# Peptides against a protein of PDB entry 6D0Y, part 110

Target 1, 225 residues: chain A of PDB entry 6D0Y
Amino acid sequence: ETEDHLESLICKVGEKSACSLESNLEGLAGVLEADLPNYKSKILRLLCTVARLLPEKLTIYTTLVGLLNARNYNFGGEFVEAMIRQLKESLKANNYNEAVYLVRFLSDLVNCHVIAAPSMVAMFENFVSVTQEEDVPQVRRDWYVYAFLSSLPWVGKELYEKKDAEMDRIFANTESYLKRRQKTHVPMLQVWTADKPHPQEEYLDCLWAQIQKLKKDRWQERHIL

## One batch from the design tools (peptide; made by RFdiffusion4, then SolubleMPNN)

Design b2_p19_8_s2 (from b2_p19_8, 6 letters changed)
Fold by OpenDDE base, seed 4:
Structure b2_p19_8_s2 (fold): chain B 225 residues (1-225), chain A 19 residues (1-19)
Amino acid sequence: as target 1 above (225 residues)
Amino acid sequence: MEKELEEARKIVDEFLESL
């Protein structure tokens, strides 16, 4: 495979095909695995790039990475590492939109068996712990709570299935924070389609309500936006 | 899968330590 061909394959995955998406992803994972000896760095960069730049294909690429990780766990680890580095860089650059997406991407990687549920729980524990930081802007606290809550549609089910007690603690801490924080009345961007959205509520309060409902509904969501 | 998850956990742990 040539580098250009690999790029084409990676970028075009999920497009209309005579084969199922699953079959195409398996095939692509096989191709990529075979080319890792020669193009590991390129493939890694490409996957990181498309993961970041094509949010509409989030589940496609998380699945692809999951399949590839199953074939080559070292590469999967390197990919996660790269994505975490990117998350750090995004945070340092105050690119919070990218950062929250990356958290969501990482969250879905749990479903793809790339990241362990306990590790993601630990990450969210750390995120929510920011709410306890002293002398920091509320926007920082809010963002980490948002990053946590907005990722739960992708991973909440898995995390509660495996770490319900820890998740309950995180939820309790989140609730406590939300009760004591100052409301900004920022419009909510919904992560998923809800039956009864609250568009006029403050974004975190509204999101919290949605997540509570989702939790009550056993994490059965209709559509991920 | 267990090894993969362990490696991923290490990476995440390193990230957490950097926060």
Scores: peptide ipSAE 0.023, ipTM 0.608, DockQ to the pose 0.021
Fold by OpenDDE base, seed 3:
Structure b2_p19_8_s2 (fold): chain B 225 residues (1-225), chain A 19 residues (1-19)
Amino acid sequence: as target 1 above (225 residues)
Amino acid sequence: MEKELEEARKIVDEFLESL
């Protein structure tokens, strides 16, 4: 009964209430913290599940995890570990849609002070370095660039504020790759997005242009891609 | 807070090593 109650609370967070979302999240974080001694594994599993299955509530759950991390850093670490495991599993299974979403989720955790900015930069450096791998399919290179670029709306501002030189290097490498890559893999890239194909450009070039504009605007656009 | 960030960094580093 208690487990069912926790599931209900976690799944329904963000629904219309007389209180602000922030107040509700703070309250829920307090409830969950109090129950961690008895239900840590259940709470962890529930949070991982809703994080994966409810992408429309990404910022709600990253914020909740941020609040929980501030209250219990050990739990926050365990959550990040679980999400990283899921990312690895998704990549191994070639589940690119889930994988890219998980990268985005992890990116927003930087804003919630759960993951350090330098660690995220290192991850993106690793992703873009795949473009330099020899004897690998271009689809692999394209996906890692896509995963990087598509996550920047959530974390680009924070990363540039703390690691501007490193980010510029990553951008330069990305630009170089995009200029030299073949564009015959457009159909495969379309599978990774629910968006309608751009009529004049393939998806990565279009995304690159959007990110360049966002960067030029100092990451201040209120509406993410 | 510092401990939290350090722990998260370790987890991310482990991920990077697995790639």
Scores: peptide ipSAE 0.027, ipTM 0.610, DockQ to the pose 0.021
Fold by OpenDDE base, seed 2:
Structure b2_p19_8_s2 (fold): chain B 225 residues (1-225), chain A 19 residues (1-19)
Amino acid sequence: as target 1 above (225 residues)
Amino acid sequence: MEKELEEARKIVDEFLESL
């Protein structure tokens, strides 16, 4: 495969095809695996780029990485390392939108068996522990809670299946923080399935309510968060 | 993967300290 061809294949995966998406992803994973000896760096860069720049294909690329990881564990590790570095850079640059997306992406990698559930739980424990920090702006605490909660639609089921006790502790800490924090009413772009739109609510409280509902529904998504 | 996540946690901690 040529570099240009690989780029095309990676960028266009998930588009209309005579084959199923699953079949296409398996096929692409096979192609990429075969080309790793010659194009590992290029493939790694391409995957990192599209993972960040095409958020609408999040689950496509996490699945692809999962398939690649199953074939080549070392490459999977290198990809995760690259994404972690990108998360670091996003945080350093105060690009919080990209940072939260990257956390979500990493979360979905748990479903794809790229990242272990206990490791992600530990990450979220770290996030929520920020709420206990003193002499810091509330916006800092809020952001990490947001990053945690906004990622749960992608990984909550898996984490509760494997680490229910730890997740319950994280939830308890989150709830406690949300009850005591100063409220700032910020609307969220959300799709509600109720007959009437949900009343305007503080953005973290609203998200918390949605996550609690999702948890109650055993993490089966019935609405867009 | 656990190692990478641990490193990520450290990065998050550093970022939090910078805010």
Scores: peptide ipSAE 0.029, ipTM 0.660, DockQ to the pose 0.016; fails the geometry check
Fold by OpenDDE base, seed 5:
Structure b2_p19_8_s2 (fold): chain B 225 residues (1-225), chain A 19 residues (1-19)
Amino acid sequence: as target 1 above (225 residues)
Amino acid sequence: MEKELEEARKIVDEFLESL
């Protein structure tokens, strides 16, 4: 395989094909595994790039990484390290949009057996601990809570199955913070267009209510007509 | 849930951009 060909394969995975998505992903994982000895750095870079730039293919690339990790554990580790490094860089650069997406991506990697549940719990513990920081803008505290809550639809079930006690502590701390934080008076942040019967609420309060409902429903989403 | 999360994300994004 040429480097250009590898790029094409990685970018096009999940597109319309005569074969199933699963078969295509398994096939690509095999191709990438075979080429790792010669093109590891290129493949790593490509996967990191597409993971970040093609959010519509989040589950495709997390699944691909999961398959590749099963074949080459070392590469899976290197990929996770690269993504965590990118997350840190995004936070340092105040690129919060990319950062929150990366957290969600990492969360889904737990389902793909790339990241261990306890490691993700530890990350979320660190996020929620930011709510206890002094002399920092509330927007910082709110962002980390948002990053945590907005990732739970992808990983909450797995984390509660593995680390229920720790998750309950995180939830308690989150709830406590949400009750005591200053509510945003910016009209935009009070707008929520979620399906009824959700009341009009501030974005974090509304998200919290939705996550609580999701938890109550054992992380099963209702079927929408 | 995805729709709701996207809405929340947009709100956050717009807010962050306003800072």
Scores: peptide ipSAE 0.020, ipTM 0.532, DockQ to the pose 0.016

Design b2_p19_8_s3 (from b2_p19_8, 12 letters changed)
Fold by OpenDDE base, seed 1:
Structure b2_p19_8_s3 (fold): chain B 225 residues (1-225), chain A 19 residues (1-19)
Amino acid sequence: as target 1 above (225 residues)
Amino acid sequence: SAAAQEQARAIVKKFEESL
């Protein structure tokens, strides 16, 4: 395989074909595994790139990584390390949109058996612990709560199945923080109808309510968050 | 794989320590 060919294969996976997506992913995983001895660094970089730049294919690439991890455990670890480094870099660069997406990507890797559920729980515990930090801006606290909550549609079911007690504690801490935090009201976002005025909730409060509903519905998503 | 999961755990732990 050439580098150009590998790039094409990785970038185009998930496109319409005569074969099933699952079959294509298995095939690609096999190709990539075979080429790791010669092109490991290139493949690693490509996977990290598409993972960051193609959010619409999140589940495709997490699945691919899961399949590849099953074939080559060391490579799977290197990939996760690379993604963690990228997350840190995004945070340092104040690219919080990319950062939150990376957290979601990592979250879905739990479903693909790349990251253990307890490890993800620990990460979220650490995120929510930021709310207890002294002398930090609220925006920092809010972001970590947002990163946690916004990732739960992808991994909440698995985490509660494996670590329900720990997750409940995280939820309790989150709820406590949300109750005591200063809320920024944006009147322009308030939705008012003639017959039914509906006050617009603050974005974190709104997200919290949605996640609580999702949890109540046993993590069966009925609405895209 | 348990081995793969353990590797991931170590990586995540390292990240946590950096926060």
Scores: peptide ipSAE 0.062, ipTM 0.753, DockQ to the pose 0.021
Fold by OpenDDE base, seed 5:
Structure b2_p19_8_s3 (fold): chain B 225 residues (1-225), chain A 19 residues (1-19)
Amino acid sequence: as target 1 above (225 residues)
Amino acid sequence: SAAAQEQARAIVKKFEESL
């Protein structure tokens, strides 16, 4: 495969085809695996790029990475490391919109068996721990809470199945922070519209209410929102 | 490996269920 051809295949996956999406993803994973010896760096860069720039295809690319990880575990690890580096860079650049999306992407990778549940729990513990820091602006503390809560529709079920006690502790800390924080009038980084009605409140309080309802419903949703 | 194949199949199945 040429680099241009690989780019085309990766960018166009999930588009209308005579074959099923699952078949196309499996096929593409096989092609990419075969080309890793010659094009690993290029493939890695391409996957990072589409993962970052095509949010409408989030579940397609997380699934693709999951399939690749099953074929080449080392590559899966390198991809996660690259995405974590990108997350750190986004945070340094104060690009909170990109950063929160990257957290959601990483969260869905848990479902694809690319990231272990304990590792994601540890990440969220680190996020919520920022709320306890004294010399950090509230806007930054709020972002970490938002990043955590807004990712739970993708990974909450899996994390509670494996790490319920740890998740409960994170929730307790989150609730405590939300009760003591100053209320502000800022737009959400991204609106999450739940299938079920919720009260109109401050954006983090609203999100908290949505997540509490989702948790009560055992993380059952008609669609990933 | 057989384990990798099984993991891949599980991922595909989960993806199908999510559609």
Scores: peptide ipSAE 0.020, ipTM 0.586, DockQ to the pose 0.062
Fold by OpenDDE base, seed 2:
Structure b2_p19_8_s3 (fold): chain B 225 residues (1-225), chain A 19 residues (1-19)
Amino acid sequence: as target 1 above (225 residues)
Amino acid sequence: SAAAQEQARAIVKKFEESL
């Protein structure tokens, strides 16, 4: 296959077709595996690109990577390495939006049996530990907490099932930080209902509340049609 | 596979050490 063809296949996976998504993913994994000898670098780059630029298809691509990893574990390792490298680059460049997508992607790779749960827990422990560091801008500390919390919808269930004590510790540390951090108060009143104006909650506090609710709901997300 | 996961773990650890 040509590089352009591979790009098309990767970018279009998950779109409506005559076949099931599972069948399409399995088929694509087979195609990509066969083309690795000739197009490994291109495939790596493409997968990294869609991972960070198409968050709406995150679970599709993590599944694809999981399938590829099952077929070729060396490639899986190289992919994770590439993603980690990209994450570091994004952080260095202060591209926090890109970085958070990468963290979410890595998080969901746990569910795809590419990354072990204990390793992800360790990563999150490291993230939250940044909140304890001196001489680090709060915005950066906030980001690590955000990256942790915003990834839990994808991996929280798995991590609590396997590492509940460690996760509770991380949560406790997170809560402690959120209580003591400087908050930006936005005076904007948002009318959620016609009856009572509510002050806009700070984004990280809001996220914390959402995650607490998700945890309470046993990590089950409500899908609204 | 276990081998794949182990490789990924190593990479993650390297990242953690770099923070």
Scores: peptide ipSAE 0.058, ipTM 0.751, DockQ to the pose 0.021
Fold by OpenDDE base, seed 3:
Structure b2_p19_8_s3 (fold): chain B 225 residues (1-225), chain A 19 residues (1-19)
Amino acid sequence: as target 1 above (225 residues)
Amino acid sequence: SAAAQEQARAIVKKFEESL
């Protein structure tokens, strides 16, 4: 296969087909695995690109990566490393919209058995620990809390099943921060997100309440999203 | 597996470097 063909296959996965999505993903994983010896770098770049630019296909591509990781574990690792590098770049560039999608993507990779639960917990611990740093502006601290909380719908169940004590600590720290933070920075946070808070509630407080409810419901969604 | 643990550690390290 040519590079152009690989690009087409990766970009169009999940579109209407005579076969099931699962079958198409398995097939594509096989094709990509076979082409890794010749096009590893290209495939890696393509997967990173679609992961960042096509958030509507998040679960499609996390599943694809999961399947590919099962076939080629080393490539899966390289992909995760590339995504982490991209997250680093996004954070340094203050591209918080991209960064939050990357965090969600990484979160769902836990469900796809690409990232270990303890590693994701460690990431979230690092996020929430920013709230304790005095040299970081609150608006940035708020974003890390947002990134953490907004990713839990994808991975909260898995993390609590395996690392409940650690997650409880993170939640306690988050709650403590939310109680003591200044809410005047909320408008600045809103600039970085497409989400709009309920007119009657502060954005992070609203999100916190939603996550608390989700947790109480054992991470089972009751609302049609 | 040992390989999985190694990958996990590498991921954590890479993330720490990203902050």
Scores: peptide ipSAE 0.036, ipTM 0.725, DockQ to the pose 0.021

Design b2_p19_8_s4 (from b2_p19_8, 8 letters changed)
Fold by OpenDDE base, seed 5:
Structure b2_p19_8_s4 (fold): chain B 225 residues (1-225), chain A 19 residues (1-19)
Amino acid sequence: as target 1 above (225 residues)
Amino acid sequence: SAKELEEALKIVKEFEESL
């Protein structure tokens, strides 16, 4: 395969085809594996790029990486390292939206058997530990809590199945922080429910409530038709 | 799984220490 062709294949995966998505992903993983000896760096860069720039295809690309990792274990590791480096760069550049998305992407890689559950737990432990830092802006503490909580829809089930005790500790620490942090109330965030005006909750408190509900629902999202 | 994030976690820790 030429470099241009590889780019096209990677960018277009998941689009309409006569074959199933699963079949297409397996096929592409095979093509990429075969081309790794000649185009490893290019393929790595392409996968990192689409992972970052095409959030609508998050599960497609995490699945693809999972399939490729099963074929080439070392490449999967290199990909994760590249994504972590990108996360660092995003944070340094104050691109917090990209950084949060990258954490979510990494979280879904646990489901794809690319990242081990204990490793993701350790990452989240590190994130929540930032809440204990002194002499730092609250925005820093808040961001790491947000990054943790906002990633749980993708990985919470798996982590609790394998590391329930550790996750409970992280949750306890998170709850403690949320109770003691200073809250800035924005009038626009007042949720007017028809029945009772709920107290104005800021975005982290709202997210916490959603995650607690999700946990109680055994990490199963309910879609209201 | 490809790698346990041992090396990746080191990168994150290094980042934290660099702030």
Scores: peptide ipSAE 0.045, ipTM 0.737, DockQ to the pose 0.018; fails the geometry check
Fold by OpenDDE base, seed 3:
Structure b2_p19_8_s4 (fold): chain B 225 residues (1-225), chain A 19 residues (1-19)
Amino acid sequence: as target 1 above (225 residues)
Amino acid sequence: SAKELEEALKIVKEFEESL
């Protein structure tokens, strides 16, 4: 069936080919565009599924969606709506691992010109604003900070280029929270080097330091994480 | 559309505010 064929094409994109990945994605985008009149719902469901379940192919599928969005802007909007709904469902179900992956996916969609930078900034403002909520567990505050910071490798450059003042405000609020939050009193593990022992940083503090370095390096990663 | 994208992102905000 044609539907099974579409599933195969979408799931197998990025596999070894004689053609470049870019060429394959462009070709697939063309095929999917042509089939949208008859199979839009199926294609939408498939793309949402692979976006959620194949995090190793995040950039492949964000790029594909970007190409589709350029061809059919309405479909791009519908896809984002579906992903936002899924994010809500994940949060509601306390599936925070899926939720953070979805945030990263949405973040990379900014680079693919599917989501506007100001909208993503607004989302991150909302996330960091959770740190200001009263009478909530710290784990909730920590998670939203984590979701924000862990997404910046995918979108930080774009957001600072377009919304530097707003991003600086978010960073200031994040830093303030990280300084005042309760640290876990786990016996500190030490990383031993040949010459000096180094304390193992708390997870969010470590992530913060990494992001600060990334920012200092103008969002150019020296090493692919 | 741009409007649909903006509306979609607002849904997340509304959801979080409803918690």
Scores: peptide ipSAE 0.042, ipTM 0.726, DockQ to the pose 0.018
Fold by OpenDDE base, seed 4:
Structure b2_p19_8_s4 (fold): chain B 225 residues (1-225), chain A 19 residues (1-19)
Amino acid sequence: as target 1 above (225 residues)
Amino acid sequence: SAKELEEALKIVKEFEESL
């Protein structure tokens, strides 16, 4: 395959075809594997790019990377490294939206057996440890908590299955932080839906409540409202 | 690989410690 063709294949994967998505991904993984000796850097860059730019295809590309990782473990590692580097760059650039998405992407890579559960736990431990940093803006602390919590829908089940004690510790630390952090004293905006007033909760508290419910529901996504 | 992942995690850790 030519480099241009590889780009096309990678970008178009998941589009409607006569074959199943799984079959297409397996086929593409085979093609990419075969071309790694000649185009590893290009393929790596392409995958990182589409991972970043096509959030709607998150699960497609995590699955693809999972398939590639199964075929070429070293490449999988290099991809993860590249994504982590990108995460670091995003954080340095204050691109927090990209950063949180990357964390979510990495989280789903755990499900694809690209990232080990303990490694993701360690990452989240690091994130939540930011809440203990002194002389840093609360927004920094909040963001890392947000990044952690907002990623749990993708990986919480796996992490609790394998590292429940560590996760409980992270949760305890998170809860402790959420209790002690300064909340914007916004008058409780009552969101009225029809005749039932709903108090508007602070976004992290709301997210926390959602995650607690998700955890209680054994990480089975019900209608996240 | 496990090695690359560990290195990646170290990078994140080092970065956060450097902030």
Scores: peptide ipSAE 0.040, ipTM 0.724, DockQ to the pose 0.018; fails the geometry check
Fold by OpenDDE base, seed 2:
Structure b2_p19_8_s4 (fold): chain B 225 residues (1-225), chain A 19 residues (1-19)
Amino acid sequence: as target 1 above (225 residues)
Amino acid sequence: SAKELEEALKIVKEFEESL
């Protein structure tokens, strides 16, 4: 395959086809595997690019990487390394939206058997440990809690199935932090329609409540969060 | 692989420690 052709195949996966998505992904994984000896660097870069720039296809590309990892175990590791490097670069560049998305992407890679559950738990332990750092801005502490909580819809089920005790510890630490942190009083947006203005819930408290509900519902999503 | 994942996690840890 030519480089241009590979780019087209990778970018267009999941689009309308006569074949099932699963068949298309399996086919593409086979093509990419066959081309790794000649185009590994290009394929790696392409996958990293689409993983970052096409958030609407998150599960498609995590699945694709999972299939590739099953075929070429070393490639999966190289991909994860590249994504971690990108996460680091995003954080350095203060691109926190990209960074949190990358954490979500990595989280879903656990479901695709690319990242081991214990490794993801360790990452989240590291994130939540930031809440214990002294002499750092609260925004830093808040961001890592946000990154953790906002990724749980993609990986919470798997992590609790594999590492329930460790996850409970992380949750306890998170809850403790949320109780003691300074909350930003956002002026109550008068919801025009309700006789009683619902106090605008602080964003992390709101997210925490959503995650607690999700956990209670055994990680079954009723609505797209 | 487990090794690559461990290395990746170290990168994150090192980054945090460097801040």
Scores: peptide ipSAE 0.040, ipTM 0.722, DockQ to the pose 0.017; fails the geometry check

